# Ledger of designs, part 91: peptides against a protein of PDB entry 4XPM

Target 1, 160 residues: chain A of PDB entry 4XPM
Amino acid sequence: VMLHSKNVKGFLENTLKPYDLHSVDFKTSSLQSSMIITATNGGILSYATSNNDVPKNSINEINSVNNLKMMSLLIKDKWSEDENDTEEQHSNSCYPVEIDSFKTKIYTYEMEDLHTCVAQIPNSDLLLLFIAEGSFPYGLLVIKIERAMRELTDLFGYKL
Target 2, 67 residues: chain B of PDB entry 4XPM
Amino acid sequence: DIKGTIAFDTHGNVIESTGVGSQRIEDIGDLSKVTLDAEGFAQVQGDSLLVHLYKRNDITLAVYTSA

## One batch from the design tools (peptide; made by RFdiffusion4, then SolubleMPNN)

Design b2_p17_3_s3 (from b2_p17_3, 6 letters changed)
Fold by OpenDDE base, seed 2:
Structure b2_p17_3_s3 (fold): chain B 160 residues (1-160), chain C 67 residues (1-67), chain A 17 residues (1-17)
Amino acid sequence: as target 1 above (160 residues)
Amino acid sequence: as target 2 above (67 residues)
Amino acid sequence: SEELDKFIQEGLDAIAA
C-alpha cells in the first residue's frame, strides 16, 4: 500500500471542519489539528491544522509544529500504555468499534484544556489523531473520528 | 417550551448541548442512572426545570423544559 | 452526521408528543 501524501493531507484538512447539527442549534468549532502518526514512535506522517495564519518558516510555525510533535508523542505513549492495560480498555475513555469487520478502539484523552481523540487504523501501524478545543464534545469527537476512519480503508493493514 | 438539550453517549460523554443544557453537563451523571420505560422515555424533575429523557441505542437525549 | 440529526429530531418529536 502506498500513501499519497497530498491525498492524505487533503483528507486531514477536510476533517478539520466543524460538526454542524442541523436538528438543533449546535455547531462545534473546527478541529485544532488532525494527524496520522506512527503507532511505534509517534512520528507524524501527515497533519493538518486550523488557523494557519502563521508565516512559513517562522519561529511561530516551528513552535507550532514542535507542539504537535510533542502532543503526538505523548498521546502515542498514552495509547500504547492503554493498549497494554485491560482496565483502561474498559474505561469510559475507550470506545471499541468495528469497521468492515475490522476491530479497533477509539480513545479520548484530556490534554490540558484540549480534547483529543486517537484510534489505531485497523490492523495498521498508524494512528489517527484529532485535537480539538475543550468546547468540542468528546462524544461528538468520537463519532467524528469513527466516521473519518471509515474513509481510510486504503490504510487498513498498512505496515511500516 | 424547550429551554435546552443535552445529548450524551453511554460513556457519559457529551455529543451536543444547547441552551440551559450547556450549563448542566454535570447532570449527566445522575441522568444516566435514571430507569427508562419500555419506550426509552423518562422524566425527572430538576431544581426548576423538567428533564425529559429519550434513549435510543447508545445515545440519550435530555430535553429541559419549564413543564 | 445525518443519522445523529435524525436521532435528535426523532427524540424531540417524541418528547413533544
Scores: peptide ipSAE 0.247, ipTM 0.719, DockQ to the pose 0.753; fails the geometry check
Fold by OpenDDE base, seed 5:
Structure b2_p17_3_s3 (fold): chain B 160 residues (1-160), chain C 67 residues (1-67), chain A 17 residues (1-17)
Amino acid sequence: as target 1 above (160 residues)
Amino acid sequence: as target 2 above (67 residues)
Amino acid sequence: SEELDKFIQEGLDAIAA
């Protein structure tokens, strides 16, 4: 079963939801954005944002989209560099994970005052990218993206 | 008498924090060095609070109490 | 998510005991 663009968009929208730990009085904010981008050029294939109050075709929308494009490119570049750096792969900003025998890595990056994490969808030319506020704990962000990737098995091995 | 909590992973990155724990994130460095017993528990006295540690499956929970 | 929450709750319960 292949994921359609609409289905992917809906999936990303669902990832925006905060984590609510009921055992303690703790709840995160919603993600600012969730994206699937190309590992080659950082191009955005699909995205979701929690800011739905921006009018369409407005200057503010253009600026927000351009900002996402910029961040995606920057994060892709950082990811590319880290994938070719053994030391970075062993830092506390890299989380090796295995999903159904497929191996990938989750990287966390601080972008300005934002907390981001990115991971290559296993054996694919695609990256999953989460952007959250600085109040969103990195550890929980990593858990969130790992769980999300487990739901994207249809994209495993996807090549451009 | 719980005053707060911190949960963190093996990388020392925060998973969650509540109460006074939110103001004690810098404690993670020291807490990660504490030797746990066979059941994954430990207690550390710090400042005016007692810190209870519980670790399982690479996640550590720190609970701050007054006693 | 639920697993993490359960873990935290178990820890809290064990510490409180």
Scores: peptide ipSAE 0.298, ipTM 0.696, DockQ to the pose 0.797
Fold by OpenDDE base, seed 3:
Structure b2_p17_3_s3 (fold): chain B 160 residues (1-160), chain C 67 residues (1-67), chain A 17 residues (1-17)
Amino acid sequence: as target 1 above (160 residues)
Amino acid sequence: as target 2 above (67 residues)
Amino acid sequence: SEELDKFIQEGLDAIAA
């Protein structure tokens, strides 16, 4: 399996889009960030952010990337802990799911005032990570990441 | 007259909320315990609002009305 | 998703009936 950076980047950018419910007057904000990180070290393989107005190679961009690196590492560590904790796997913050006979878990984490959601891409060394504002409902965030992960079947079983 | 809505999943986590529902997220705990009829419906009398419940496919919709 | 929208609308219609 080959990771195509441009294709993955475009995919992650699409996940940033708000969720618009047409039946009721409800629309989310855009995700702040969407990332694919390594389950081993929390390293960022690809990412997308909603703040594209930051000039490239600027101090602000560097700080933003550093913040994402910190967030990815923290969430990876929390995910690793929960994967080794049966009790946490049965909490309301864990969603077992099955995609094409592959099993994985979706976890929700409160990070400061942000709502985050992470899931291991089935049988892979990769995690998909969404970061949103606190106004983004957790239940909808879980639905969003599950649907997104169904489009990443080429990454199922990917090993570093 | 609809005053607001809440949709939540089996974990009690919010999917969407509108109107007064956005200020009544704490109601999910009690609403999740309500016994629904065979068609997935129930009504719960609140303070000045009536809550209508509808559940299908593990998603519950709560609609707050004045009557 | 369309499925979720349909569910919400279905519930609203059923409750309003």
Scores: peptide ipSAE 0.291, ipTM 0.735, DockQ to the pose 0.769; fails the geometry check
Fold by OpenDDE base, seed 1:
Structure b2_p17_3_s3 (fold): chain B 160 residues (1-160), chain C 67 residues (1-67), chain A 17 residues (1-17)
Amino acid sequence: as target 1 above (160 residues)
Amino acid sequence: as target 2 above (67 residues)
Amino acid sequence: SEELDKFIQEGLDAIAA
């Protein structure tokens, strides 16, 4: 299986869209960021951000990317620790899920004032990571990332 | 005396949980089958807690109380 | 999040009533 950067980028951009519970007149904000990172080193393979007003090659863009790199590394480290901790896998912040007979876990993490969730793409060396504002409910983040992973079957089993 | 809450949608997806509700996510399967009255309410006696159900549109709120 | 919070509060109030 090969990664197609443009297709993945477009997919991640689409995940930024708000979660709309139209039946109860509730709509979240857009995700701040959506990323696919390596489970080994936390390196960013692809990302999308709602902060599209930042000029390219500007110092602000560099700072934004650096911030994403920092967050991805921190979350990867937390994820790695939790994957090796049975107790953490049974905490309220861990959601076991099964997609087409493939099992994975979704973790939620508070990062400063941001709400984040991360999940290993089944049987792969990749993590899908969502970053949202603190007003974005964790439960909806979990639903959102679970549904997003169902559309990433081509990446299932992807090894670096 | 509220001991916890669970909010879930018609697909059984958890939107939020608090207190003992966080430990009772597995109850959603059974709670989703409960017949609600015309105003969207129901009560279900559990093992040691009373579960109050309120549904509006596609969202159900379960409130766990001692009585 | 405000609308969800309002729903939850609505439910709590309705159940309490």
Scores: peptide ipSAE 0.378, ipTM 0.664, DockQ to the pose 0.229

Design b2_p17_3_s4 (from b2_p17_3, 7 letters changed)
Fold by OpenDDE base, seed 3:
Structure b2_p17_3_s4 (fold): chain B 160 residues (1-160), chain C 67 residues (1-67), chain A 17 residues (1-17)
Amino acid sequence: as target 1 above (160 residues)
Amino acid sequence: as target 2 above (67 residues)
Amino acid sequence: SEELDKFIKEMLEAIKA
């Protein structure tokens, strides 16, 4: 399976879907945003948002995109700092994981009242980023992004 | 009769919470320290609730009951 | 979602047993 640009967009849109745990009557909200950004500059390569009520090419859409750009840059910077900080890598906000013999880390970050998590796609220059409401539990968010990354094997090793 | 649940990971972060469990997230600190038996089970008696614990594959589920 | 739900369900059943 090849991941083209449109396929990546569709993938990210699918990640927006909420978790619904029928066994315990627990359901989350949809993710606010899902993004693939560059680890080098925090540039957005692809993104999806659950807010589809904004008209295209409107000032509101432009503002929302600009906000995503800002958040992606901030999170990339924090991620970069943590990747060079042994103490942060041993905190409860860092999850070392292994996917098909490839090692990576998942970080959780509070962005104002939003819950976010970010992870480097294994051996790549890319980061996967989820942004959720504060009601979305971090433990579940980590599970969500880990399982999502397992579907992005085509991007493993991608270099800019 | 289940009054609520909390599921949490090895970092103490919530995976899910329902019922009275949603109001007792602070219990995770103590629950994470409970010694489980060889099968991964434990019970902790609270004030008015009994907490049933079960851990498997790094996930701990706490079920709150009246007895 | 379904995978995790199934897992939680199994854990619930284990507690009930």
Scores: peptide ipSAE 0.728, ipTM 0.953, DockQ to the pose 0.881
Fold by OpenDDE base, seed 2:
Structure b2_p17_3_s4 (fold): chain B 160 residues (1-160), chain C 67 residues (1-67), chain A 17 residues (1-17)
Amino acid sequence: as target 1 above (160 residues)
Amino acid sequence: as target 2 above (67 residues)
Amino acid sequence: SEELDKFIKEMLEAIKA
């Protein structure tokens, strides 16, 4: 099934769901946000947020969206810098991964009190970005985004 | 009787933590350096707790027990 | 999460064995 815009949003909404590890009685919070952004400018192509209690067209909604835009741009900038920095690519905040013979990297970034991770969708001009609370452990966040990317094969190789 | 758990990746980042494990995240530094046997197991006596280690597919699980 | 949970469960069982 090909991913259309509404399907992508639905996909991102599903990624918001918390991890519940029953075997060890461990459960996370939901992700605050999940986004697909451009690697070039950090522009948001699609996003989902767990905070849907904000009235539509309200000032609070605008502020929330603006905050997402700012974070996406900042993270894109960090990602861009790290992609051009060999040392950063060998740090503990960088996870080289291979999905169906496509190589990409997952980066973890602490943004204020939030835990974030970002990864380039293989061979594409797109980044997948997760934003979580500080209580969401990075190791699990990395696993989460890796597993999510495996479901985005339709976007592999996508060029703007 | 499990007192807690910590699961962590090869980067030392937490995957999950429960019980006393949640209070001993700093143990990951030492636990990650423990030599595992051919089957991926090890035991480390720390404080009053015994730590059972098992690594598979780049994930290490530490289980804290009293004995 | 189900896949990971299953994996962790198997690891727990391995430790208990």
Scores: peptide ipSAE 0.730, ipTM 0.953, DockQ to the pose 0.865
Fold by OpenDDE base, seed 5:
Order: structure tokens, then C-alpha cells, then sequence
Structure b2_p17_3_s4 (fold): chain B 160 residues (1-160), chain C 67 residues (1-67), chain A 17 residues (1-17)
């Protein structure tokens, strides 16, 4: 099944759902945002946000979209710098992972009071980006994004 | 009688925390250095609580109990 | 979420044993 624009949007919306670990009575908040962006310029190809109850064409909507654009660009820049820095790739903020023989890296970044993680979709020009509240633990965020990427095999190797 | 839990990965980052574990995140630094037995278990006495450790598939679970 | 929860549950049971 091919991923079309509408399918990608729906996928990202599904990633917003919180983790609920009943075995230890632990539950997170929903992700604030989930995005697929370009690795080259940080341009947003698709996104989902948990605060969708905003009037259309309102100032609040414009501000929220602009904020996402700014966040995506900033995180893309950090990611790009780290991909060119051997020392940063060996820090505790970098997780080398392998999905079906494809290698990629997951990075965690503190952005103001938010917890974020980003990963290059294997062999592609695309990045998957999660933005969560500061209460969302990084170790769980990494697990979440890794398992989400396993569902994006149609985008593996995608070049702009 | 579990008082709390912490699960963390090989980077020392939290996966989940509950109860007293949520107030003991700083323990991860020391807990990550504990030598586990052949089956992945260990116990560490800290303060008035006993910490039970178990590691499997790069995840370490710490369970805090009174005894 | 369900997969991780199941895994954590198994780890808890291992500690209790």
C-alpha cells in the first residue's frame, strides 16, 4: 500500500496518541506535534498537532503554523550539524538504530521546555520529528519514534 | 509492596517512572553501574528502600520496595 | 504501547519471582 498525502497525515495523527503503560500505572500526555520534514531545508511535508481546536484563518492558527515552521527549521539545523560531527554522534543524545537492515540515527533535543526527537527515515531525504511536553521522558520518546518509523517503509530511500 | 519504579535505557534516559521512582531519577547514574548477575538481576540498598534491578534487551527496570 | 507494556509486565514478574 502506497503512502499518499492523506495517508501520511492520518499516520502522523495516529502517532499523537499517548503511551499508557497499565502494568506500572504510567501514562503520558499526547504528543504536541508530529511532522515529516525535508532534511535539506526543514520544509514541512506533512504535520499533525494535538491542538486542532483553533478557528480557521485565525491569528492563533497562523501563529501555530509559523511556530511549527520555525521549530522544524531549528531542529533540522541541529540535526544537520550533528550529522557532520563525530563527537555528537557518540553522545547520549544519539541513538544508532537498524530497521530491517537499514541504518539510521535518532537524536533527542531539548527545545525550550519541550522534549523533541528526530530521525532520518532510512536512506531518504526526509526526517520524522516528534515534539512533546517536558514531562515526556526521552527514553520513551526514542522508542516511540523508532517503532513509528517501522511503519514508514514506503518512504525508505525517498529522494527529493 | 512496590513503592515505585524507574525504567531506563542504555543511555541513562528514562522510559517510565512511578511512585518514589519519579523522585529518584538521579539514582540512574549509580544504578547503571551496578554489576548484574548472569540472569540480569541485582539488588541495591539505598536510603530506607531496597532497589531491585533487572535488565533485558537494553532496558533496565528498577523496582523500589521497603524490603 | 501495548508491546512495551507487555514487556514491562514480564520484567516485573521476573523481579517478583
Amino acid sequence: as target 1 above (160 residues)
Amino acid sequence: as target 2 above (67 residues)
Amino acid sequence: SEELDKFIKEMLEAIKA
Scores: peptide ipSAE 0.726, ipTM 0.953, DockQ to the pose 0.876
Fold by OpenDDE base, seed 1:
Structure b2_p17_3_s4 (fold): chain B 160 residues (1-160), chain C 67 residues (1-67), chain A 17 residues (1-17)
Amino acid sequence: as target 1 above (160 residues)
Amino acid sequence: as target 2 above (67 residues)
Amino acid sequence: SEELDKFIKEMLEAIKA
């Protein structure tokens, strides 16, 4: 089974949903954005955003997309640097994880006032990227992206 | 009876916080160093509040109560 | 979030016990 573009888009849209922990009366905001980007160039292959109030083909939409492109490139660059930096891989912002016998890492990055996390889809040339408000706690963001990665098995080993 | 909660991971990053816990995120530094018993429990007295700790599967939950 | 919420709930119950 292979993921089609519309299936990936739908998946990313679903990741935007907030966490609602009824047991402790804790609820987050929706993610601002969710993306799959290339690890090589930071190019956006698919994305979803919670800002659906922007008219299509408007200047505001173009600016939003351009902002996503800029953020994806910056995060890809930071990720690439950290993947070649042993000290950064042992910081509190790096989570080594194993999914179905595949090893990967989750990184958290502060981008201005936003909380972001990025992870390489196991054995692939792709990165999954979440962008959230500053109120979204990093520990929960890491859990969120790890659980999401488990649903992307069709992309494991994907090479450009 | 519960005044607030903090859940945090092994990196000291917050998973969730409520009530007085949201105002005491800085407690994580000390709470993460508390020695838990064989079942993963501990209690820590902090000012006027008692903190109940429980850790399972790399998640620590701190519950703040008056007693 | 259901899985995590359930887990947190179980932890709360463990503390209360």
Scores: peptide ipSAE 0.729, ipTM 0.953, DockQ to the pose 0.872

Design b2_p17_4_s1 (from b2_p17_4, 6 letters changed)
Fold by OpenDDE base, seed 5:
Structure b2_p17_4_s1 (fold): chain B 160 residues (1-160), chain C 67 residues (1-67), chain A 17 residues (1-17)
Amino acid sequence: as target 1 above (160 residues)
Amino acid sequence: as target 2 above (67 residues)
Amino acid sequence: LDEFIKEMLEAIKKKFF
């Protein structure tokens, strides 16, 4: 099954939903943004944001989109550097994971006051990127992106 | 009478925190080194709070009580 | 995840409380 643009957009929008752990009365905020970007240039293929109050074509909307582009490039660069650094791959910011016999890595990055998490979709030229507020715990963010990755099997092995 | 909780992973990163646990994130460093029994439990007295630990499937849950 | 945390919490309650 091939994922169309609307299907991917809808998937990313769904990932924005917060975690609500009723058992311990813990609830997060929604993700600020969720994106699929290229591993080569950090280009945004699809994205979703929790900020729905921005008028279309407004200066604020343009600025927000530009900020997403900037962050995607910065995180892509950090990811690329870490993928070529053995020591960084053994740090506490790197989570090796296996999904259906496919190996990938999840990285956490602090971006100013934001908590971010990025992972290469297995055997693909694509990265999944979550951006959250600083109050969103990294351990939970890692769990969130791993579970989301397991639902993107149609993109496994995707090459540009 | 639970005063708070912290759940954390094997990398020492927080999964969730509530109550007094939210103000005791720095405890994770020491809690991760605690020797657990055969069933994955431990109990640690730090200061005024008692910490009850349980680890399963690479997740550790710490429950804080006054005693 | 919530169900898993719930199970862990109940296990702690049974063990210590």
Scores: peptide ipSAE 0.797, ipTM 0.954, DockQ to the pose 0.941
Fold by OpenDDE base, seed 4:
Structure b2_p17_4_s1 (fold): chain B 160 residues (1-160), chain C 67 residues (1-67), chain A 17 residues (1-17)
Amino acid sequence: as target 1 above (160 residues)
Amino acid sequence: as target 2 above (67 residues)
Amino acid sequence: LDEFIKEMLEAIKKKFF
């Protein structure tokens, strides 16, 4: 059964948690944002952000959401272009992965001072998008999003 | 004895970095080219530091110590 | 992942230290 909206929201909120590698005393910041967006238009279906200090129904909240919308659209556009670019798919910014029997790709994109990664939820019209601070290493970000996608099997094959 | 670490993937992207390793991210290019022994280990002299390498499951861990 | 890194670190320590 497909995840309910509240369950997806909770899932995304959980992905915000930082990695803490005690073995080498390495800890990341929390993700800035985590989103599920449409691959077609970059529309946000669900999102979570680490910045919860903005009052609801405020101008600042609207601006924050609008910023996320802008970022999601830009990343979706870049993703769409790369999906049609063989050279980009063979760059170090593209990680082909297989989850169960499904294949997908994880792309890393630098957006200003932010580190982002995006991946198509297997065989779906949806993208999972992580936005992190520049201090969040890309290799770890890729691992994070891959593992997160493995928990979204209910969305595999989802079509709009 | 450990001055820092870098863990990186097969794409040369950082997984983690600590200590002096955080200041030596540019070493990944050279470290990725190092020939490892049959067990996946190598030692490389890097600047004034000694780098201890181990690769397993597409992850390379570099540990920096004094030379 | 942390456990894996820990194992790698221990392997290095055992090998070289």
Scores: peptide ipSAE 0.796, ipTM 0.954, DockQ to the pose 0.949
Fold by OpenDDE base, seed 2:
Structure b2_p17_4_s1 (fold): chain B 160 residues (1-160), chain C 67 residues (1-67), chain A 17 residues (1-17)
Amino acid sequence: as target 1 above (160 residues)
Amino acid sequence: as target 2 above (67 residues)
Amino acid sequence: LDEFIKEMLEAIKKKFF
């Protein structure tokens, strides 16, 4: 089914759910945020947050949204820098992946004790961004975002 | 018998950790260098624990036991 | 992923335990 704005929002909300590895009794927290942003400006096209208890139009909501905007911009900037840095692309913070014959990269970034990862949706002007608590291990976060991207085939090749 | 686990990827990043494994994340550096047999297994002695390793599809699982 | 980890764990058990 083709993704539209509402479907994307729902998709992102679903990505917030924690991993529960029953086999070894390991469970993560929920993601703090999940976002689709523009690779050009870091503008938020869609987002979901685990903290939905904030009243709408409240100062707390405004602050929360502003914080997301800041983080998205910062991460986009870092991503842009790394995309132009061969050494960064060969660091352990960069995971080259291939999805349906499309190549992309997953980057992990520490953002003030938060664990984040970002990846360009294949052949698109969009980035998928996960923000998690520091307790969320990077290796699992990478797996999570890779698998999430595999569900966003409708956005592959999307150009602004 | 299992005292803990660590799963990690080829970049040395943790996928999961439990029990004593959560306190031994620093072992990943050494564990990643262990020579595995043809089937992807190895066993190494570490401190008072044995570490049982298995790697498949770029994921390594380390299981810590007393013996 | 959980099933995969489970299979790996069982493989280790079979090998060493």
Scores: peptide ipSAE 0.796, ipTM 0.954, DockQ to the pose 0.931
Fold by OpenDDE base, seed 3:
Structure b2_p17_4_s1 (fold): chain B 160 residues (1-160), chain C 67 residues (1-67), chain A 17 residues (1-17)
Amino acid sequence: as target 1 above (160 residues)
Amino acid sequence: as target 2 above (67 residues)
Amino acid sequence: LDEFIKEMLEAIKKKFF
């Protein structure tokens, strides 16, 4: 079972929404990007971006997509390295989590001035990737992606 | 009365920060080492500010006040 | 999460304020 591409994109678009903690008057920016990529090659299966100011089919849009491709590949590579590194898996940038008895890990990575986090969808060949501004705190980003992951049960166990 | 807040997880990563707390993220290192009472509370003096701590379910909230 | 933070904040207020 797999979600339809339109449904996946809609899901990713929803993840872009900011957190608003009224209790302490804290509000984040929207995520810059949200992506599902392949764990094998870092290929983008689906993506959403908060940058809607770029005209469709423009050179800027193409460049933006290319930038996402580059970032996804870089993050996938680092994720792959860390998955083969016991020390990195025990660092503060790695969060082991369990969702419905399925185990996975959430990694936080700083990419230039951006805050990112990536997690393997349990037992799948897919990664969920959030890219946020540097003002988006990592602890909250981890919570965000964990909760998002819980909504992707249809993709658990998905193999390419 | 409240000058700011910091919430952080067990990894020392920020969940939220407001007010003076946003300028004192470096305090997390020390705050994470503070011994809490049986109910999960502590109070520590940090420079000119008083920090009120409460930990529950792996989240620590620090509230900064002048007194 | 906001409700949880709210509860924590109220707990601190009750304890110290």
Scores: peptide ipSAE 0.797, ipTM 0.954, DockQ to the pose 0.932

